# Ledger of designs, part 35: peptides against a protein of PDB entry 4Y8H

Target 1, 222 residues: chain A of PDB entry 4Y8H
Amino acid sequence: TTIVGVKFNNGVVIAADTRSTQGPIVADKNCAKLHRISPKIWCAGAGTAADTEAVTQLIGSNIELHSLYTSREPRVVSALQMLKQHLFKYQGHIGAYLIVAGVDPTGSHLFSIHAHGSTDVGYYLSLGSGSLAAMAVLESHWKQDLTKEEAIKLASDAIQAGIWNDLGSGSNVDVCVMEIGKDAEYLRNYLTPNVREEKQKSYKFPRGTTAVLKESIVNICD

## One batch from the design tools (peptide; made by RFdiffusion4, then SolubleMPNN)

Design b2_p15_1_s3 (from b2_p15_1, 5 letters changed)
Fold by OpenDDE base, seed 2:
Structure b2_p15_1_s3 (fold): chain B 222 residues (1-222), chain A 15 residues (1-15)
Amino acid sequence: as target 1 above (222 residues)
Amino acid sequence: AAAAALAAALASILY
């Protein structure tokens, strides 16, 4: 997995690749790693797929209840605190590594969370097996006062570095843009750089294409 | 080889 977050002048963008794996096997070529916690708070997940999905859904539900109880729009720091306390309670056994981002009445926010419940803050972040490939792009091209378009480009270039260089990352780039005063813009398959061409040949051979050269019956029971 | 095959069969889906 490669996941990134980038702050820009009026908001935050998160992006992810779309490969899931099961050991050496690609389980899904086009999974969704961007999760909605609330309308304006989104999360990118790395680690155990079931844990990332389940924990983000659980905290999303509790954030909605908290919003109703407080008569206030959800805050990114509330989601961060709920996530980290939940993950810490399970001592890293919930294998969720998250980039949490959003906009709220206090502004735009970007955080990361590790499975043991530690949290970081930054203007740009990367997590997952592709995080070093992504971070090489971020460290080379990040600047202060990014525009929305520059931040989307930087985030998508960083995800592509994971797609090309990390075995755990692949296929497509998903993006979510959270701008102050706007609705969240979820761009599923924003880039699809790995579309396979149509297979030029059929591998269906006629019966008898392989000649039987010899037959033998071997007794394998004593 | 058998341990690797079993580990692959029991591997959780990762992001």
Scores: peptide ipSAE 0.379, ipTM 0.730, DockQ to the pose 0.534; fails the geometry check
Fold by OpenDDE base, seed 3:
Structure b2_p15_1_s3 (fold): chain B 222 residues (1-222), chain A 15 residues (1-15)
Amino acid sequence: as target 1 above (222 residues)
Amino acid sequence: AAAAALAAALASILY
C-alpha cells in the first residue's frame, strides 16, 4: 500500500493506490483504501484490510453520535483521539495504519496513526510499504503554500512512485480533496495508468474442437 | 507443502 496526505493553502488532500494483496497474490486490483469517517473527515488505510475498514466504520458511527449529542460539526482531532485510544487499547493487534485528514470549524488538519496508537502531525505524510517511494517524491517537490491543483498533482505523483516501485502497491490512484467551505470531493480512480491491453489470443475454441472418443453411463449405486 | 498451502489460504488480505 501507498497512502499520502498533503496540506494546501485552503484544505487537505489524501490519496491512495488500489492494490490489495494476499501474500504474493494480488487479491484485488481496484480496492478502495479511502474511507469516510464523516462528510468532511476522510482517512486512508494501510495494514490489515478488515481492521482498517472496521475501525474507521466504528469511529465514524461514534463521531456521528458525538456530533448529534454536541450539536456541532465533527472535528478531525476528535476522530484522531477516538482512533488512537481504540488502537492503543488493543496494543497493535488491530493492524490499522491511518492517514486521517479533514476540514472542520477550526480549519484543515492532517494526521497519521500507527496500530499501537501513536500519532504524528505534518504538512505532508506517507504510510504503507510504498511510503519511502512516496516520501522521496514529497521531499523533492513539497513547498509551503501549495494550491489545490499543485497538492493533487503532488499527492498523485507520490502515489505513482509507490505504484511503480513498491510490490505491495499498484493499479490506480484514488484522491479525496477536503477544502474549507466546500463539500469533500472524492475522486475514485482519478488516475488509471495501468489499463491492460487486449490479449493477443483467446483460448475459447469452438465447441467440438476436442472430439468425444467414448461415452458411457455407469451406475454408481449397487 | 500442506502447511504452507494452509498458511497461504489463511493469510489476511493486506492493504
Scores: peptide ipSAE 0.380, ipTM 0.731, DockQ to the pose 0.537; fails the geometry check
Fold by OpenDDE base, seed 5:
Structure b2_p15_1_s3 (fold): chain B 222 residues (1-222), chain A 15 residues (1-15)
Amino acid sequence: as target 1 above (222 residues)
Amino acid sequence: AAAAALAAALASILY
């Protein structure tokens, strides 16, 4: 997995690759690693697929209940705190590594969470097996005061570094843009750089293409 | 046993 988050002047973008793996096998070529916690709070997940999805759904449900109870829009720091406390309780046995981002009445936010419940803050972040490939792009091209378009490009270039260089990453780039004062823009398959060309040859040969070189009848009755 | 096998199979899928 390669997941990234990048802050820009008026919001935050998160992006992910679309490969899931089962050891050496590609399990899904086009999985969705971007999860909605609330309408304006999204996360990208790395690690155990079931744990990342289940923990984000659990916290998403509790954030909705909390929002209704408090008569307040959900805050990214509330989701962060609930996620980290849950993960810490399970001592890293819930294999969720998350980039959590969003917009709320307090502004735009970008955080990371590790499975043991530690949390980081940054203007740009990467997680997953492709995180170093992504971080090499981020460190080379990140600047302060990015535009929305520059941040989407930087995030997508960082995911592509994971797609091309990390065995655990591949296929497509998904993006979610959370801009202050707007709805979240979920761009499923924003880039599809691995569309296979039409197969030049068919492996469906005519019957009889392979000649029978030898036949033998063996009696198997002793 | 089937639920444990399914959970183990899901636990082996990584993002």
Scores: peptide ipSAE 0.378, ipTM 0.721, DockQ to the pose 0.824; fails the geometry check
Fold by OpenDDE base, seed 1:
Structure b2_p15_1_s3 (fold): chain B 222 residues (1-222), chain A 15 residues (1-15)
Amino acid sequence: as target 1 above (222 residues)
Amino acid sequence: AAAAALAAALASILY
């Protein structure tokens, strides 16, 4: 997996590749690694697929209840704290590695969370097996005061570095843009750089292409 | 070989 987050002048973008694996096998070529915690708070997941989905759904549900109870829009720091405390309680046995990002009444936020419950803050972040390939692009091209378009380009280039160089990453780029004062923009398959051309020929031969050369009837009753 | 194949077949799906 390659997941990234990049802050820009008026918000935050997260991006992910779309490969899932089962040991040496590609399990899914076009999985969704971007999860909605709330309308304006999204995360990207790496690690155990089931754990990333289950923990983000659990915290998403509790964030909705908390929002209703407090009569307040969900905050990224509330989701961060709930995720951190949950993951820490399970001592890294929940294999979720998350980039959590969003916009709330306090501004735009970008965080990472590791399975043992540690958290980081940054203007750009990468996680997963492709994180070093992504970070090489981020460190080379990140600057302060990125535009929305520059941040989407940087995030998608960083994911492509994972797609091309990491065995655990592949296929497509998914993007989610969270801009202050706007709805979240989920760009499923924003880039599809691995579409195979149509096969020039079919190996489906007409029926009867293989002739029957011999038949025999064997009685199996004495 | 059989234990490695079984462990690979039982591997969790990873992102």
Scores: peptide ipSAE 0.383, ipTM 0.731, DockQ to the pose 0.530; fails the geometry check

Design b2_p15_1_s4 (from b2_p15_1, 7 letters changed)
Fold by OpenDDE base, seed 5:
Order: sequence, then C-alpha cells, then structure tokens
Structure b2_p15_1_s4 (fold): chain B 222 residues (1-222), chain A 15 residues (1-15)
Amino acid sequence: as target 1 above (222 residues)
Amino acid sequence: SAAAALAEARASIVY
C-alpha cells in the first residue's frame, strides 16, 4: 500500500493506490482504500484490510452519534482521538495504519495513526509499504502554500511512485479532496495508468496444436 | 458461517 496526505492552502488531499495483496498474490487490483468517517472527514488505510475498514466504520458511527448529541459538525481531532484510543487499547493487534484528514469548523487537518495508537501531524504524510517511495517524491516537490491543483498533482505523483516501485502497491490512484467551504470530492480512479491494452492474440489454441510425441499403453494390474 | 469465512478471508488481505 501507498497512502499519502497533503495539505494545501484551503484544505487537504488524501490519496491511495488500489492494490490489495495476500502475500505474493494480488487479491484485488482495484480496491478502495479511502474511507469516509464523516462527510468531510476521510481516511486512507494501510495494514490489515478488515481492521482498517472495521475501525473506520466504528469510529465513523460514533462520530455521527457524537455530532448528533453535541449538535456540532464532526471534528477531525475527535476522530483522531477516538481512533488512537481504540487502537491503543488493542496494543497494535488491530492492524490499522491510517492517514486521517478533513475539514471542520476549526479548519483543515492532516494526521497519521499507527496501529499501536501513536499519532503524527504534518503538512504531508505517507504510510504503507510504498511510503518511502512516496516520501521521496514528497520531500523533493513539497512546498508551502500549495494550491489545490498542485496538492492533487503532488499526492498523485507520490502514489505513482508507490505504484511503480513498491511491490505492495499498484493499479490506480484514488483521491479525496477536502476543501474548506466545499463538499468532499471523492475521485475514484482519478488516475488509471495500468489499463491493459487489448490482448494481441487468443490463448485458445485449436485442438491438435500440442502434438502427441509418444503414446504407450501400460498394464498396471497384475 | 459464510460470513465468518468472508471475514477471515478479508482479514488475510493486506492493503
């Protein structure tokens, strides 16, 4: 997995690749690693797929209840706190590594969470097996005061670094843009750089293509 | 159950 988050002047972008794996096997070529916690709070997940999905759904549900109870829009820091406390309680046994981002009445936010419940803050972040490939791009091209378009480009380039260089990453780039004062823009398959061309040949050969070289009848019964 | 088998199959999937 390669997941990234990038802050820009008026919001935050998260992006992910779309490969899931089972050891050396590609399980899904086009899985969705971007999860909605609330309408304007999204996360990208790495680690155990079931754990990332389940924990984000659980916190998303509790955030909605909390929002209704408090009559307030959900805050990214509330989601962060709920996630980290939950993960810490399970001492890293819930294999969820998350980049959590969003916009709320207090502004735009970008955080990361590790499975043991530690959290980080940054203007740009990467997680997953492709995180170093992504970070090489981020460190090379990140600047202050990014525009929305520059941040989407930077995030997508960082994900592509994972797609091309990390065995655990592949296929497509998904993006979610959370801009202050706007609805979240979920861009499923924003880039599809691995579309296979039409197969040049049929692999269904006519019968008899494989010649019989030898035939022998052996009696194996006494 | 089929649901448990699917959950276990998903638990083995890594992002």
Scores: peptide ipSAE 0.403, ipTM 0.702, DockQ to the pose 0.705; fails the geometry check
Fold by OpenDDE base, seed 1:
Structure b2_p15_1_s4 (fold): chain B 222 residues (1-222), chain A 15 residues (1-15)
Amino acid sequence: as target 1 above (222 residues)
Amino acid sequence: SAAAALAEARASIVY
């Protein structure tokens, strides 16, 4: 997996590749690694697929209840705190590694969470097996005061570095843009750089291509 | 065992 987050002047973008694996096998070529915690709070997940999905759904549900109870829009720091406390309780046995990002009444936020419950903050972050490939791009091209378009490009270029160089990453780039004062923009398959060309030939031959050499009828009754 | 842990890891879908 390659997942990234990049802050820009008026929000935050997260991006992910779309490969899932089972050891050496590609399980899914086009899985979704971007999860909605709330309308304006999204996360990207690496690690055990079931754990990332389940923990983000659980916290998403609790964030909705908390929002209703407090009559307030969900905050990224609330999701961060709930996630880290849950993961810490399970001592790293829940294999979820998350980049959590969003916009709320306090502004735009970008965090990462590791399976043992540690958290980091930054203007750009990467996680997963492709994180070093992504970070090489981020460290080379990140600057302060990115525009939305520059941040989307930087994030997508960082994911592509994972797609091309990391065995655990592949296929497509998914993006989610969370801009202050706007709805979240989920761009499923924002880039599809691995579309296979049309097959030149078919292995479907005309019926009768394989000759019948001989036939026999055998009585199986004594 | 390391082999069992590897088998379990391979059985899980990983992002």
Scores: peptide ipSAE 0.376, ipTM 0.709, DockQ to the pose 0.482; fails the geometry check
Fold by OpenDDE base, seed 3:
Structure b2_p15_1_s4 (fold): chain B 222 residues (1-222), chain A 15 residues (1-15)
Amino acid sequence: as target 1 above (222 residues)
Amino acid sequence: SAAAALAEARASIVY
């Protein structure tokens, strides 16, 4: 997996690749690693697929209840705290590694969470097996005061570095843009750079290519 | 066994 988050002047962008694996096997070529916690709070997940999806759904449900109870829009720091406390309680046995981002009444936010419950803050972050490939791009091209378009490009270039250089990453780039004062923009398959060309040969042979040499009826009942 | 636990961990779908 390669997942990234990048802050820009008026919001935050997260991005992910779309490969899942089972050891050396590609399980899914186009999985979704971006999860909605609330309408304006999204996360990218690395680690055990079931754990990342289940924990984000659980916290998403509790965030909705909390929002209704408080009569307030949910805050990214509330989601962060709930995720952290849940993961820490399970001592890293829930294999979820998350980049959590969003916009709320206090502004735009970007955090990371590890499975043991530690959290980090940054203007740009990467996680997963492709994180070093992504970070090489981020460290080379990140600057202060990025525009929305510059941040989307930087995030997508960082994911592509994982796609090309990390065995655990592949296929497509998914993006989610969370800008202050706007709805979240989820861009499923924002880039599809790995469309396979048509196979040179077909295994569809004409009927009769293999001749029937003999037919027999066998009674298998006594 | 540790070997069975490792085999199960390798069989998990990972992002």
Scores: peptide ipSAE 0.383, ipTM 0.712, DockQ to the pose 0.497; fails the geometry check
Fold by OpenDDE base, seed 2:
Structure b2_p15_1_s4 (fold): chain B 222 residues (1-222), chain A 15 residues (1-15)
Amino acid sequence: as target 1 above (222 residues)
Amino acid sequence: SAAAALAEARASIVY
């Protein structure tokens, strides 16, 4: 997996690749790694697919209840705190590595969470097996005061670095843009750089295409 | 190998 988050002048963008694996096997070529916690709070997940999906759904449900109880819009820091406390409780056995981002009444936010419950904050972040490939792009091209368009490009370029260089990453780029004062914009398959060309030939030959030229019976018993 | 087969059989789906 390659997942990234990038802050820009008026919000935050997250992006992910779309490969899932089972050891050396590609399980899904076009999975969705971006999860909605609330309408304006999204996360990208790396690690165990079931754990990332389940923990984000659980916290999403509890954030909705908390929002109703408090009569307040959900805050990214609330989701962060709930996620980290849950993950810490299970001592890293829930294999979820998350980039959590969003907009709320306090502004735009970008965080990362590791499976043991540690958290980081930054203007740009990457996680997953492709994180170093992504970070090489981010460190080379990140600047302060990014526009929305520059941040989407930077995030998508960083994901592509994972697609091309990391075995655990592949296929497409998904993007979610969370801008202050707007609805979240989920861009499923924002880039599809790995469309296979049509097969030029059929490998289905009729029976008898390969002639039997010779046959011999050899006794292998003493 | 038996170890590789076991690893494949027990490998969860990973993002």
Scores: peptide ipSAE 0.387, ipTM 0.717, DockQ to the pose 0.539; fails the geometry check

Design b2_p15_3_s2 (from b2_p15_3 with E6I)
Fold by OpenDDE base, seed 4:
Order: structure tokens, then sequence, then C-alpha cells
Structure b2_p15_3_s2 (fold): chain B 222 residues (1-222), chain A 15 residues (1-15)
């Protein structure tokens, strides 16, 4: 997995690749790694896919209840605190590594959370097996006062570095943009750089193309 | 077996 977050002048963008793996097997070529906690708070998940999905849904539900109870829009720091406390309680056994981002009445926020419940703050962040490939792009091209378009490009370029250089990352780029004063813009398959081209040849051969030299039928039930 | 190896790998969906 490669996940990134980038702050820009009026908000935050998160992005992810779309490969899911089961050891050496590609389990899903187009999985969704961007999860909605609330309308304006989104999370990118790396680690155990089931844990990232389940923990974000649980905290999303609790954030909705908290928002209703307080009569306030949910805050990114509230989601961060709930996620941190939950993950810390399980001492890293919930394999969720998260980039949490959003906009709220206090502004735009970008955080990361590790499975043991530690948290970081930054203007740009990367997690997952592709994080070093992504971070090389981020460190090379990040600047202060990014525009929305520059931040989307930077995040997408960082995810592509994971797609091309990390075995655990691949297929497509998903993006979610959270701008102050706007609805969240979820861009599923924003880039699809791995569309399979048409095969130049068919590998379907007629029956009998390979000669049968010997046939033996063995009953295994006797 | 190859089937057991695939089943053990299937239990740990890594994203």
Amino acid sequence: as target 1 above (222 residues)
Amino acid sequence: SAAEAIAAVAAALAA
C-alpha cells in the first residue's frame, strides 16, 4: 500500500493506491483504501484491510453520535483521539496505519496514526510499504502554499512512485480533496495508469493443438 | 500444501 496526505492553502488532499495483497497474491486490483469517517473527514488506510475498514467505520459511527450530542460539526482532532485511544487499547494488534485528514470549523488538518496508537502531524505524510517511494517524491517537490491543483498533482505523483516501485502497491490512484467551505470531493480512480492493453495474440488454441501421446484414466475411489 | 499456504496467506489481507 501507498497512502499520502498533503496540505494545501485552503484544505487537505489524501490519496491511495488500489492494490490489495494476500502475501504474494494480488487479492484485489481496485480496492478502495479511502474511507469516510464523516462528510468532511476522510481516512486512508494501510496494514490489515479488514482492520482499517472496521476501525474507520466504528469511529465514524461514534463521531456521528458525538456530532449529534454536541450539536457541532465533527472535528478531525476528535476522530484522531478516538482512533488513537482505540488502537492503543489493542497494543498494535489492530493492524491499522492511518492518514486522517479533513476540514472542520477550526480549519484543515492532516494527521497520521500507527497501529500502537502513536500520532504525527505534518504538512505532508506517507504510510504503507510504498511510503519511502512516496516520501522521496514529497521531499523533492513539496513547497509551502500549495494550490489545490498542485497538491492533487503532488499526492498523485507520490502514489505513482509507490505504484511503480513498491510490490505492495499498484493499479490506480484514488484521491479525496477536502477544501474549506466545500463538500469533500472523492475522486475514485482519478488516475488509471495500468489499464490492460488489448492482447496482440489469442492464446486460445483449438483442442488437439498439443498431441496427446498417452492417456490413462485412474479411478482414485477404488 | 500449496492450498494450505494459500489459505494461510488469505487470512492476512494486507492493504
Scores: peptide ipSAE 0.051, ipTM 0.464, DockQ to the pose 0.139; fails the geometry check
Fold by OpenDDE base, seed 5:
Structure b2_p15_3_s2 (fold): chain B 222 residues (1-222), chain A 15 residues (1-15)
Amino acid sequence: as target 1 above (222 residues)
Amino acid sequence: SAAEAIAAVAAALAA
């Protein structure tokens, strides 16, 4: 997996690759690794796919209940705290590594969470097996005061570095853009750089392509 | 169970 988050001048973008693996096997070529916690709070997940999905759904449900109870829009820091406390309780046995991002009444936020419940904050972040490939792009091209378009490009280029260089990453780029004062823009398959070309040759050979080299008739009746 | 089989497959999926 390669997941990234990038802050820009008026919001935050997260992006992910779309490969799921079972050891050396590609299990899914086009899985979704971007999860909605709330309408304006999204998460990218690396690690155990079931754990990333289940924990984000659990916290998403509890954030909705909390929002209704408090009559307030959900905050990214509330999702962060709930995820952190849940993951810490399970001492890293829930294999969820998350980039949590969103917009709320306090502004735009970008955080990471590790399976043991540690959390980081940054203007750009990467996680997963492709994180070093992504970080090489981020460190080379990140600047302050990114535009929305520059941040989408930077995040997409960082995911592509994972797609091309990390065995655990592949296929497509998914993007979610969370801009202050707008709805979240979920761009499923924003880039599809691995579309299979039409096969130039058929592997169906005509009958008789392989010559019979030897024939033997055996009588099985005495 | 079907649920255990789904859980086992899901647990084996690394993202």
Scores: peptide ipSAE 0.038, ipTM 0.492, DockQ to the pose 0.104; fails the geometry check
Fold by OpenDDE base, seed 2:
Structure b2_p15_3_s2 (fold): chain B 222 residues (1-222), chain A 15 residues (1-15)
Amino acid sequence: as target 1 above (222 residues)
Amino acid sequence: SAAEAIAAVAAALAA
């Protein structure tokens, strides 16, 4: 997996690849790794796919209840705190590594969470097996005061670095843009750089393509 | 066991 988050001047973007694996096997070529916690708070998940999905759904439900109870829009820091406390409670046995991002009444936010419940903050972040490939792009091309378009490009270029260089990453780029004062823009399959061409040849040969040149029956029983 | 951990990892979808 390659997941990234990038802050820009008026919001935050997250992006992910779409490969799911079972060891050396590609289990799904087009899985969704971007999860909605609330309308304006999204996360990207790396690690165990079931754990990333389940924990984000659980916290999403509790964030909705908390929002209703408080009569307030959900805050990214509330989602962060709920996620980290849940993951810490399970001592890293829930294999979820998350980039959590969003917009709320306090502004735009970008955080990461590790399976043991540690959290980081940054202007750009990467996680997953492709994180080093992504970070090489981020460190080379990140600048202060990115535009929305520059941040989407930077995030998608960083995911592509994972797609091309990490065995655990592949297929497509998904993007979610969270801009202050707008609805979240979920761009499923924003890039599809791995569309397979039609097979030029077939392994279906006519009968008799391999001629029988000789037949011999040998008795091997005494 | 390491074999069970490998089997669990092999059964777990990694994202």
Scores: peptide ipSAE 0.058, ipTM 0.496, DockQ to the pose 0.124; fails the geometry check
Fold by OpenDDE base, seed 3:
Structure b2_p15_3_s2 (fold): chain B 222 residues (1-222), chain A 15 residues (1-15)
Amino acid sequence: as target 1 above (222 residues)
Amino acid sequence: SAAEAIAAVAAALAA
């Protein structure tokens, strides 16, 4: 997996690759690694796919209840705190490594969470097996005061570095853009750089390509 | 066994 987050002047972008693996096997070529916690708070997941999905659904449900009880839009730091307390309770046995991002009444936020419940803050972050390939692009091209378009490009270029150089990453680029004062923009398959070309040869030969040398009819009923 | 190998692969879905 390759997942990234990048802050820009008026919001935050997250992106992910779309390969799922079972050891050396590609299990899914076009899985979704971007999860909605709330309308304006999204996360990208690396590690165990079932754990990333289940923990984000659980915290998403509790954030909705918390928003209703408080009569307030949910905050990214509330989702962060609920995720880290849950993961810490399970001492790293829930294999969820998350980039959590969003917009709320306090502004735009970008965090990472590890399975043991540690949390980091940054203007750009990467996680997963492709994180070093992604970070090489981020460290080379990140600047202060990115535009929305520059941040989407930087995030998608960083995911492509994982797609091309990490065995655990592949296929497509998914993007989610969270801009202050707008709805979240989920761009499923924003890039599809691995469309399979037509096969040059077919194993469907014409009938009669192999000659019949002998035929026999046998009655199998006594 | 082949069944244990399949069960281990199914438990190790990595994203």
Scores: peptide ipSAE 0.046, ipTM 0.460, DockQ to the pose 0.129; fails the geometry check

